# Peptides against a protein of PDB entry 6FRK, part 157

Target 1, 411 residues: chain A of PDB entry 6FRK
Amino acid sequence: NEEVLNAMLKEVCTALLEADVNIKLVKQLRENVKSAIDLEEMASGLNKRKMIQHAVFKELVKLVDPGVKAWTPTKGKQNVIMFVGLQGSGKTTTCSKLAYYYQRKGWKTCLICADTFRAGAFDQLKQNATKARIPFYGSYTEMDPVIIASEGVEKFKNENFEIIIVDTSGRHKQEDSLFEEMLQVANAIQPDNIVYVMDASIGQACEAQAKAFKDKVDVASVIVTKLDGHAKGGGALSAVAATKSPIIFIGTGEHIDDFEPFKTQPFISKLLGMGDIEGLIDKVNELKLDDNEALIEKLKHGQFTLRDMYEQFQNIMKMGPFSQILGMIPGFGTDFMSKGNEQESMARLKKLMTIMDSMNDQELDSTDGAKVFSKQPGRIQRVARGSGVSTRDVQELLTQYTKFAQMVKKM

## One batch from the design tools (peptide; made by RFdiffusion4, then SolubleMPNN)

Design b2_p19_1_s4 (from b2_p19_1, 6 letters changed)
Fold by OpenDDE base, seed 1:
Structure b2_p19_1_s4 (fold): chain B 411 residues (1-411), chain A 19 residues (1-19)
Amino acid sequence: as target 1 above (411 residues)
Amino acid sequence: EELKELAELYKEIMKILNE
């Protein structure tokens, strides 16, 4: 039993290291899991794999929870949020995403660009803010970030803004001059929250980076970026451990909407390849698919048409990055869709929809669409000609539809 | 419960699209 436990823990530890979890945290987790598992209960015929998975899950949840309640803005007050982080962390983009998130919730939100070091920083912030219709402040002539931050915060306080986000200068390396500048800005504006932005794609470097920021600046919140691709999210555990601060949001892509509140349970489930069914449900609810009731009723009756399939493909295309949705599905690993595979999958969906655009209402609304085409092969040729595809492509679509319709009948 | 059924449908749609 101990040999089996050690073998399974070795496999889990390897997977966590491949997910960019820090080696020290993996060692600590292994010890904590070993102490939490009763070897006698493992002998009694309980599913050893499920028991170890549950123990690992529970210990990962503890590693993501710093035991500190996340700061939340107060309604009707002026909340100053200062952003800190290295250049290339996605800090400036994340400022815009957070501003847009609060604006969509009915907060009076603004952005301040106090990055005087990077050429074009203010133009980039202005472009993002203008696109999102967020008020912004910055200077093309003032070089002191303390002056810009102070003037911008005072201006927006006087205009009764509720959320005042300050973007600061980044550097490629942790430099003392950068930390001194950040401290001067923080002392001048007296922020209610300091947010550290970390790139998840830096892997094992996450601990050292997060620690260096926490040792110099009073980081109270963490945002993890670039969780849209190869970043398995293990660096997030390192950020929490080093900063002792909660993760409040994650960035999941390049779009302004590719930003979500951090949820511990779904994140750990995804990290372990268990999927995120709750996040999938939440995402489906956010779509406000007016047709959800009609679809659910059809599903309950085992009815599924080609039109119903078309509507579901449209819904999938509206859900945002297809990679995120797949990553919420149990058994699809986080690596399953590289950015290249997402575009290919979306192109495949669009191709299928284009074939269906050449179908008539009788074909689309038939409860046995595949049988309609099988009885009259001339329909396949018509649809193929109308959509500019082969008869084989239409037959492949009908084969996929038949698989869906059979699945719905088994539900 | 209805949302879980819908989530399972999307799961299986995604499986078939990746086959």
Scores: peptide ipSAE 0.052, ipTM 0.684, DockQ to the pose 0.098
Fold by OpenDDE base, seed 3:
Structure b2_p19_1_s4 (fold): chain B 411 residues (1-411), chain A 19 residues (1-19)
Amino acid sequence: as target 1 above (411 residues)
Amino acid sequence: EELKELAELYKEIMKILNE
């Protein structure tokens, strides 16, 4: 029993290390799991694998919980949120995402660019803010971030803004001058919350970076970015351990909507490669994919029409970055859609839908749409002319549909 | 189970779209 436990714990520890979990945390977790597992209960015929997975899951949940309640903005008050983090962490993008998140919830939100060090920082923030219709402040001439932050905060306080987000300078390295500048800005504006933005892809360096920020400024919240990539987010555990601050949001892509409130259970499930079934359900429900029951019933009967395929393509387009949704499915690696392929995949979907828009109801609602076209090749030519595509493009669509319909029949 | 079937459908949709 102890040998089996040690073997399974070794496998889990390897997977956690491959997920960028800090080696110290993995060692501590291994000891905690060993102490929490009753070997006698494990002998009594309980599924040893499930017991170990549950114990590991429970200890990972504790590592994500700093024991401190997350700061939340107060409605009808002026809430100043200062962002800190390294250059390339996604800090500026995350400021815009957070501003947009609160704006969509009916908060009077604004952005301040206090990054005077990075050339084009204000232009980038201005571009993002303008696209999202978020009010912004910054300077092209003022070089002191304390002055810009103070003036911007004062302006937006006087205009009764509820959420005032301040983006600060980042650096490529931990520099004392950066931390002094951040401390001066924090002292001047007296933020209600200081948010550390961490790139999940930095892996084992997350602990040292997060600690360096916490030792200089009163970090009260963490946002983890780039969880759409190869990073399984194990570095987030290191950031929580080092900052003793909760993760409040995660960034899951480059789009302004690729931002969600942090949920502990889904995150740990994803970290363990169990997928995020709960987040998938929530996302499916948010999209009002209410017709999923009717689709699931059709799938159970091995029925799949061109219309059913069209409706699923519409659902995929409504879901936004489908890579995120696939990454919620157990056994789907995040690598299934390279970031560059999302736009191309969406363009392909739109092209396929445009071809199907030239089909008639008899073609769309046939349980064997490909056979309808094969029996009457003149239909392919009609659809091709109607959609402005080649007969080959229509045949490729029908070939894809046939692959889907064959798969559904095997389900 | 229903979510797994839907997930497999979306999997194969994306696989075919990436071909």
Scores: peptide ipSAE 0.075, ipTM 0.709, DockQ to the pose 0.139
Fold by OpenDDE base, seed 4:
Structure b2_p19_1_s4 (fold): chain B 411 residues (1-411), chain A 19 residues (1-19)
Amino acid sequence: as target 1 above (411 residues)
Amino acid sequence: EELKELAELYKEIMKILNE
């Protein structure tokens, strides 16, 4: 039994190391799992694999919990959030994502660019902020990040902003000058939260990087970026261990919406390759996809209309990046959609929906919409003219619909 | 199971949309 346990733990430890979990944490986890598994219960014929997986899962959940409550902004107060992290960590993009997240939640949110080191940092932030309609502050002439941060924070405090996000300078390497600058900014603006942004793709370097930041500045929160890449996020455990700070959000892509609150259970499930069934359920519930009992019943009967397709396109658009949803399903790799194609796919969905907005109820509610159009080609020309597209674009939509309807009949 | 069927539907939607 001990040999079997050790063999299975070796496989799990290998998988965790391949997931960028720090070797020290993997060793600690191995010993904790060994101590938590009752060998007598393991002898009683329980699925040994399931028991070990559960023990591993439970210990990973503990490693993600720093034992401290995450800071949360207070409604109706001025909350200053300072971002820290290396250049290339996704810090600037993450500032915009967090600002957009709070803005969508009805918070009066703004952005300050105190990154004076990187050429075009302010232009990048301004572009992102303008696109998201987020108020921003920065300077093209001021080189002292302390002055920019202080002036920006004061300005937005006076304007009664609730969420004031300060993006700081990054460096390519851990430099004492960076940490001194960060400390000076922190001392000047007195942030309510300091967020360390970490790139998950740096793998085993996550511990050393996170520790270096925590040793110099009072990091209170962690955001992990690039979890849509090949990085399984094991470095996140290292960040929590080193900073003793909770992960509050994760970045899952390049789009401003590729940002979600951190959930422990889904994250560990994904790390173990089990998928994120809980996050999928939550996302389905958030979308009121349970109101799709009628759709599920139609799907079971092999009925699929153009209206049903339109409703599914609306659901996909509400879900955000579909790669995230696929990444929640066990056995669906994150690689199914190349990052670059998501915006194009959403634009394509919107185009298809715009074509469908020019269809009538008879066309939309037909169990064979393609046949309705094939019998009366004048309908294609009407819809094409109504939606401002070519007859070819309408025919392409009908071809896609036919493929979907055939698939639903095979389900 | 219903969630899995829905997920398969969405996968195939995206596959067709990426064609």
Scores: peptide ipSAE 0.068, ipTM 0.690, DockQ to the pose 0.151
Fold by OpenDDE base, seed 2:
Structure b2_p19_1_s4 (fold): chain B 411 residues (1-411), chain A 19 residues (1-19)
Amino acid sequence: as target 1 above (411 residues)
Amino acid sequence: EELKELAELYKEIMKILNE
């Protein structure tokens, strides 16, 4: 029994290391899991694998919980939120995402660019803020970030803004001059919250970076970025351990709305490759895919039309990056779609939809659309001409549809 | 269960689109 436990723990430890979990945390987790598992209960015929998985899950949940309540803004007050982090962490884009999140929730939100180090930082922030209709402040001439931050915070306090987000300079490396500048800004504006932005893709470097920031600045919150890609998020555990601060949000893509409140259970489930069924349900519900009841009913009856396929393609396009949805499904590895394959897949979907836009209701609503076209080949030529594609492209679409319709009949 | 069926549908959509 102990040999089996040790073998299974070795597999879990390997998977956690492959998920960028820090080796010290993995060792600690292994010891904690060993101490939490009663070997006598394992003898009683319970599924040893499920018991170990549950123990691992429980210990990972504890590693994500710093035991500190997350700061939350107060409605009707001026809440100053200072952002800190390295250049390339996604800090500037995350400022815009957070501003947009609060604006959509009905908060009077603004952005301040106190990044004087990076050429074009203010232009980038201005572009993002203008697109999102978020008020912004910055300077093209002032070189002192303390002056810009102080003037901007004072301006927006006087204008009764509720959420005042300050983006600071990010540097490529940990530099004493960066930390001194951050401290001067923090002392001048007296932020209600200091948010450390961390890139999840830096893996094992997360601990050292997070610690260096916490040792110099009173980090109270963490935001983890780039969780859309190959980053399994194990570095987030290192950030929490080093900062002793809660993760408040995650960045899940490049779009301004690719930003979500941090949820512990879904995050750990995804980290373990169990998927995020709850997040999938929430995302499906947010899309008002309530019309899925009619689809599910059709699927149960083995009915699938070209229109049903078109509607599913529209849903895929509305759901955003399909890679994110697949990454929420249990047993789908994140490796199934490289970012390059996603744009190509979306272009293919759009091409297929354009072909279907040239179909008539009789063709779209037929329970055997392929047979309608096979009986009257002149329909293929009409659709091909109407959509500006070859007859072969229409035949390929009908072949794909036939594969889907056969799959639905087997469900 | 219904979400699993939908997930399998999307899985097969992606397989067919990547062929």
Scores: peptide ipSAE 0.057, ipTM 0.689, DockQ to the pose 0.145

Design b2_p19_2_s1 (from b2_p19_2, 11 letters changed)
Fold by OpenDDE base, seed 5:
Structure b2_p19_2_s1 (fold): chain B 411 residues (1-411), chain A 19 residues (1-19)
Amino acid sequence: as target 1 above (411 residues)
Amino acid sequence: DLNDTLEELLNKILAFLKA
């Protein structure tokens, strides 16, 4: 029993290290899991794997909880949010995402560019803000970030903005001059919240970087970016441990909408490769797929048409990047679809949809579409000509449909 | 549950897209 426990813990520890979880945290977790597991209960024939998974899950939930309540903006007040982080962390993009998130919720939101170090920082912020219809402030001539931040905050306070986001200069290295500038800006504007933006892809460096920021400025919140990539987010645990600050949001892509409130359970599930079923359900519900009830009823009756398949492909395309959807499903790691495979998969879906666009209602609404085409081979030739594809491509679609319809009948 | 059915459907669709 102890050998089996040690073997399973070794696999979990390896997977956590591969997920960029800090070695110290992995060791602590291993000890805590060993202490939480009753070896006598493991002997009683209980599913040892489920018990270990549950213990690991519980300890990871504790590691992502700093024991500090997340700051939340107060409605009808002026809330100043200062962003800090390294260059390339996605800080400027994240400022725009957060501003857009609050704007969509009916908050009067604005953006200030206090990044005077990076050439074109203000143009980038202005471009993002203009696309999202978010009011912005910055200067092309003022080089002191303290002046820009102070003037911008005062302006937007006087205009009764509720959410005032200040983007600061990011640097590639922990330079004392960066931290001095950040402190000067923070002292001048007196932010209600300081948000550290961390790139999940920096892996084992997350702890040291997060600590360096917390040691210099009063970081109260963390945002983790680039969780759409190969990064499993283990660095987020290191950031929480180092900053003792909650993760408030995550960035899940390049789009302005690729931004969501942090949820502990989905995040830990994804980290363990269990998927994010809750986030998938939320994302599906946000799509207002009113037709999902009708589809689910059809599926319960073992009915599945080519039209039903077409509608599902449309729904999948509306859900966003396939890599994100796959990463939300249990057993599909984020690595399963490289960015190249995603584009290819979307192109494949679009091709299949284009073939179905050349089908008639009798073909689309048939409960046995493959049999309709098999009885009248001239239909395949018509559809192939109409969609500009080979007869083989149409046959492949019908073969795929048949496989899918057989899977539906087994639901 | 509707959620379990949807999850199962999505898993089947994705398994299909991988094949």
Scores: peptide ipSAE 0.022, ipTM 0.500, DockQ to the pose 0.073; fails the geometry check
Fold by OpenDDE base, seed 4:
Structure b2_p19_2_s1 (fold): chain B 411 residues (1-411), chain A 19 residues (1-19)
Amino acid sequence: as target 1 above (411 residues)
Amino acid sequence: DLNDTLEELLNKILAFLKA
């Protein structure tokens, strides 16, 4: 039994190392798992694999929990969030993503570019902010990041902004000058939260980098970027261990919407290659699909309308990028949808919804919507004209609905 | 379980949107 345990733990440890989990953490995990597994329970015919997986999962959850409550902004207050991290970590992009996230949640959000080191940093931030309709501050002439940060924070405080995000200079290397600048900025603006942005693709270097930042500045939160790539996210564990700070968000692509709150269980499940069933469940629960009992009951009776399909499309659109949702489903690799296919799929979904917006209640609420249109072809022409699409596009939607309804009836 | 049914529904929707 101990040999079998050691063999399975070796396999898990190898997989975790291949997932960029720090060697020290993997060793610690191995010993913690060994200590948590009752060998007598393993002898009792319990599925040894499930037991080890559960023990590994529990210990990974503990490694992601720094034992510190994540900072959260206070509604109706001025919350200053300072971003720190290396150049190329995705820091500037992440500032815009976080600003957009809070803006979409109804927070009065703004961005400050205190990156005076990188040529075009302010132009990049301005471009991102303008595209997202986020107020921004920066300078083309001021070279002192402390002055820019202070003036920007003061300006936006006076304008009663609730979320004030400050992007700082990143360096290519850990330089004392970078840390001094970060300290000076932090002292001047007195941020409510300091967010360390880490690139997941740096692998085993995550610990040393995260530690170097934490040793110099009071990092209170971590954001992990580039989890859409080959990075399995094991570096995130290293960041938590080094900073003793929670991961608050993850970046899952280059789009402004490729950003989500960090969830422990989904992340660990994904790290183990188990998919993100819990994150899918949580996204489903966030949709207030409480009315899903009624939908599920209709589905059990083989009733599925165009309205029911429309509501499900709305739900999918609320869940965020389709690639993220797919990456939560076991067996759907992140690579299955190229970034191009996602935008096309979302555009297709929006087109389908626009066609359905031109349908009447009789068409939407019919248990056999396709038959309603087949019996009266003039309906197809009406909907096509109303939605600005071809009659073929409406027929394609009805064909898709019919296929979908057939799949649902097999549930 | 409601969650299993929702997961299955989502999987079917997602599979359909991929097709």
Scores: peptide ipSAE 0.028, ipTM 0.575, DockQ to the pose 0.025
Fold by OpenDDE base, seed 3:
Structure b2_p19_2_s1 (fold): chain B 411 residues (1-411), chain A 19 residues (1-19)
Amino acid sequence: as target 1 above (411 residues)
Amino acid sequence: DLNDTLEELLNKILAFLKA
């Protein structure tokens, strides 16, 4: 029994290391799991794998909990949020995402560009802020980030802004000059929250980077970016351990909407390859599919049209990258779609939608769309010409629709 | 449950797109 436990723990430890979990944390977790498992209960015929998975899950949840409550903004107060992090971490993009998140929640939100080091930093922030209709402040002439941050914070305090986000300079490496600049800005503006932005794709370097920031600046919150890529998110555990600060949000893509509140349970489930069903449900609910009730009612009656399929494809495209959606389903590991297969799958989906854009309302709203086309083959030729595809491509779509509609009728 | 039906639908769509 102990040999079997040690073999299974070796596999789990290997998988956690491959998920970018820090080697020290993996070692500690292994010891804690061994101490929590009753070998006598494991001998009694219980599912050894489920017991080990549950013990591992509990220990990972403890590693993500810093024991400190996350800072939250106070309504009607002026909340100053300072961002810190390396260049290329997604810090500037994350400032815009957070500003947009609070604006959509009905907060009076603004952005300050205190990055004087990078040429075009203010233009980039201005472009992002203008697209999102977020008020912004910065300078083309002032080179002191302390002056820009102080003037911007004072301006927006006087204008009764509730969320004041300050983006600071990044560097390519940990540099003493960067940390001194961050400390000077923090001392001048007295932020209510300091947010460290970390790129999940740096793997085992997450601990050392997060520690270097926490040792210089009083980081109170963490945001993890690039969780849409091959990054399995194990570096997030290292960031929490090093900063002793909660993860408050995650970045899940390049779009301004690819940003969500951090949830511990779904994140650990995903890290273990158990999927994120809760996050999938939340994303589906956030789509405000006003027609979800109407769709479900149609599905209960075994009605499924080409329009209903088109709307579902639109919903899938709105949920974000297809790899993320698949990675939320149990048994679809994050590696299940290579980046190449994702682009190909999205291109296939877009091609199918383009074919359906050339269909008329009678074809789209028919409860038996394939039969409408089979009765009048001239419709296939019209749709093929309208969408710039072969008649075979339209027939393949109709065959796919028929298979899908048959699967839906079995629900 | 509405959520179970949506999850089942999404799983069927995704299984279909994988094939």
Scores: peptide ipSAE 0.028, ipTM 0.576, DockQ to the pose 0.051
Fold by OpenDDE base, seed 2:
Structure b2_p19_2_s1 (fold): chain B 411 residues (1-411), chain A 19 residues (1-19)
Amino acid sequence: as target 1 above (411 residues)
Amino acid sequence: DLNDTLEELLNKILAFLKA
């Protein structure tokens, strides 16, 4: 029994190391799992694999929970949020994502660029903020980040902003000068929350980097970025362990909407390659598919129209990037679709929708849309001309629809 | 094939919507 346990723990430890979990945390987890597993219960014929997996899952959940409640902004108050992190961590992009998140929730949100070190930092922030319709502050002439941050915070406080996000300078390396600058900014603006932004792809370096920031500035929250790539997010465990601060959000792509509140259980499930079924359900439910009941009822009757397919395509597009959706499905890694394949997939979906936009209600609402077109081939030519596609493209759509409709009838 | 992936994804989404 002990040999089997040790072999399985070796496989799990290898998988965690391959997921960028810090070697010290993996060792500690291995010891904790060994201590939590009753060898007598393993003798009783319980699925040893499931037992070990559950023990590992439980210990990973504990590693992500710092035991500290996450800071939350207070409605109707002025909340100053300072961002810190290395250059290339996605800090500036994450500031815009967080601002947009709060704006969409009905908060009066603004952005301040206090990055005076990087040429074009303010232009980049301004571009992102303008696209998202977020008010912003910065300077092209002021070189002191303390002055910019102080003036910007004062301005937006006087204008009764509720969420005031301050982006600071990053560096390529941990430099004492950077930490002193961050401390000076923090002392001047007195932030309600300091957010450390960490790149998940830095692997084993996550702990040392996160610790260096925490030792110099009072990091109270962590945001993990680049969880859309090959990084399974094991570095997030290292960041929590080092900062003793909760992960509050994750960045899951380059789009401004590729940003979500952190959930422990789904994250650990994804880290272990179990998928995020709960997050998929939540995303599906967030679509406010009032039409889902009508669709479910149609599906129960084995009815599936081109309109029903169109509506599902709209829903898929609302769920966000295909790569993220696939990454929530058990057995599909985030890497299954390269960024190029995702854009191509979305373009293809949009093309199919454009073809369907040229269909009439009789064609869209037919329970056998393919048969309507097969009986009157002139409809294919009309739709092809209307959508600017070939007759072959319309036939391919109808072939796909027929496959979907047949599958729905089997569900 | 992208089509097979889309089909599988849609199937899974539909299965979740039905559940």
Scores: peptide ipSAE 0.023, ipTM 0.461, DockQ to the pose 0.062; fails the geometry check

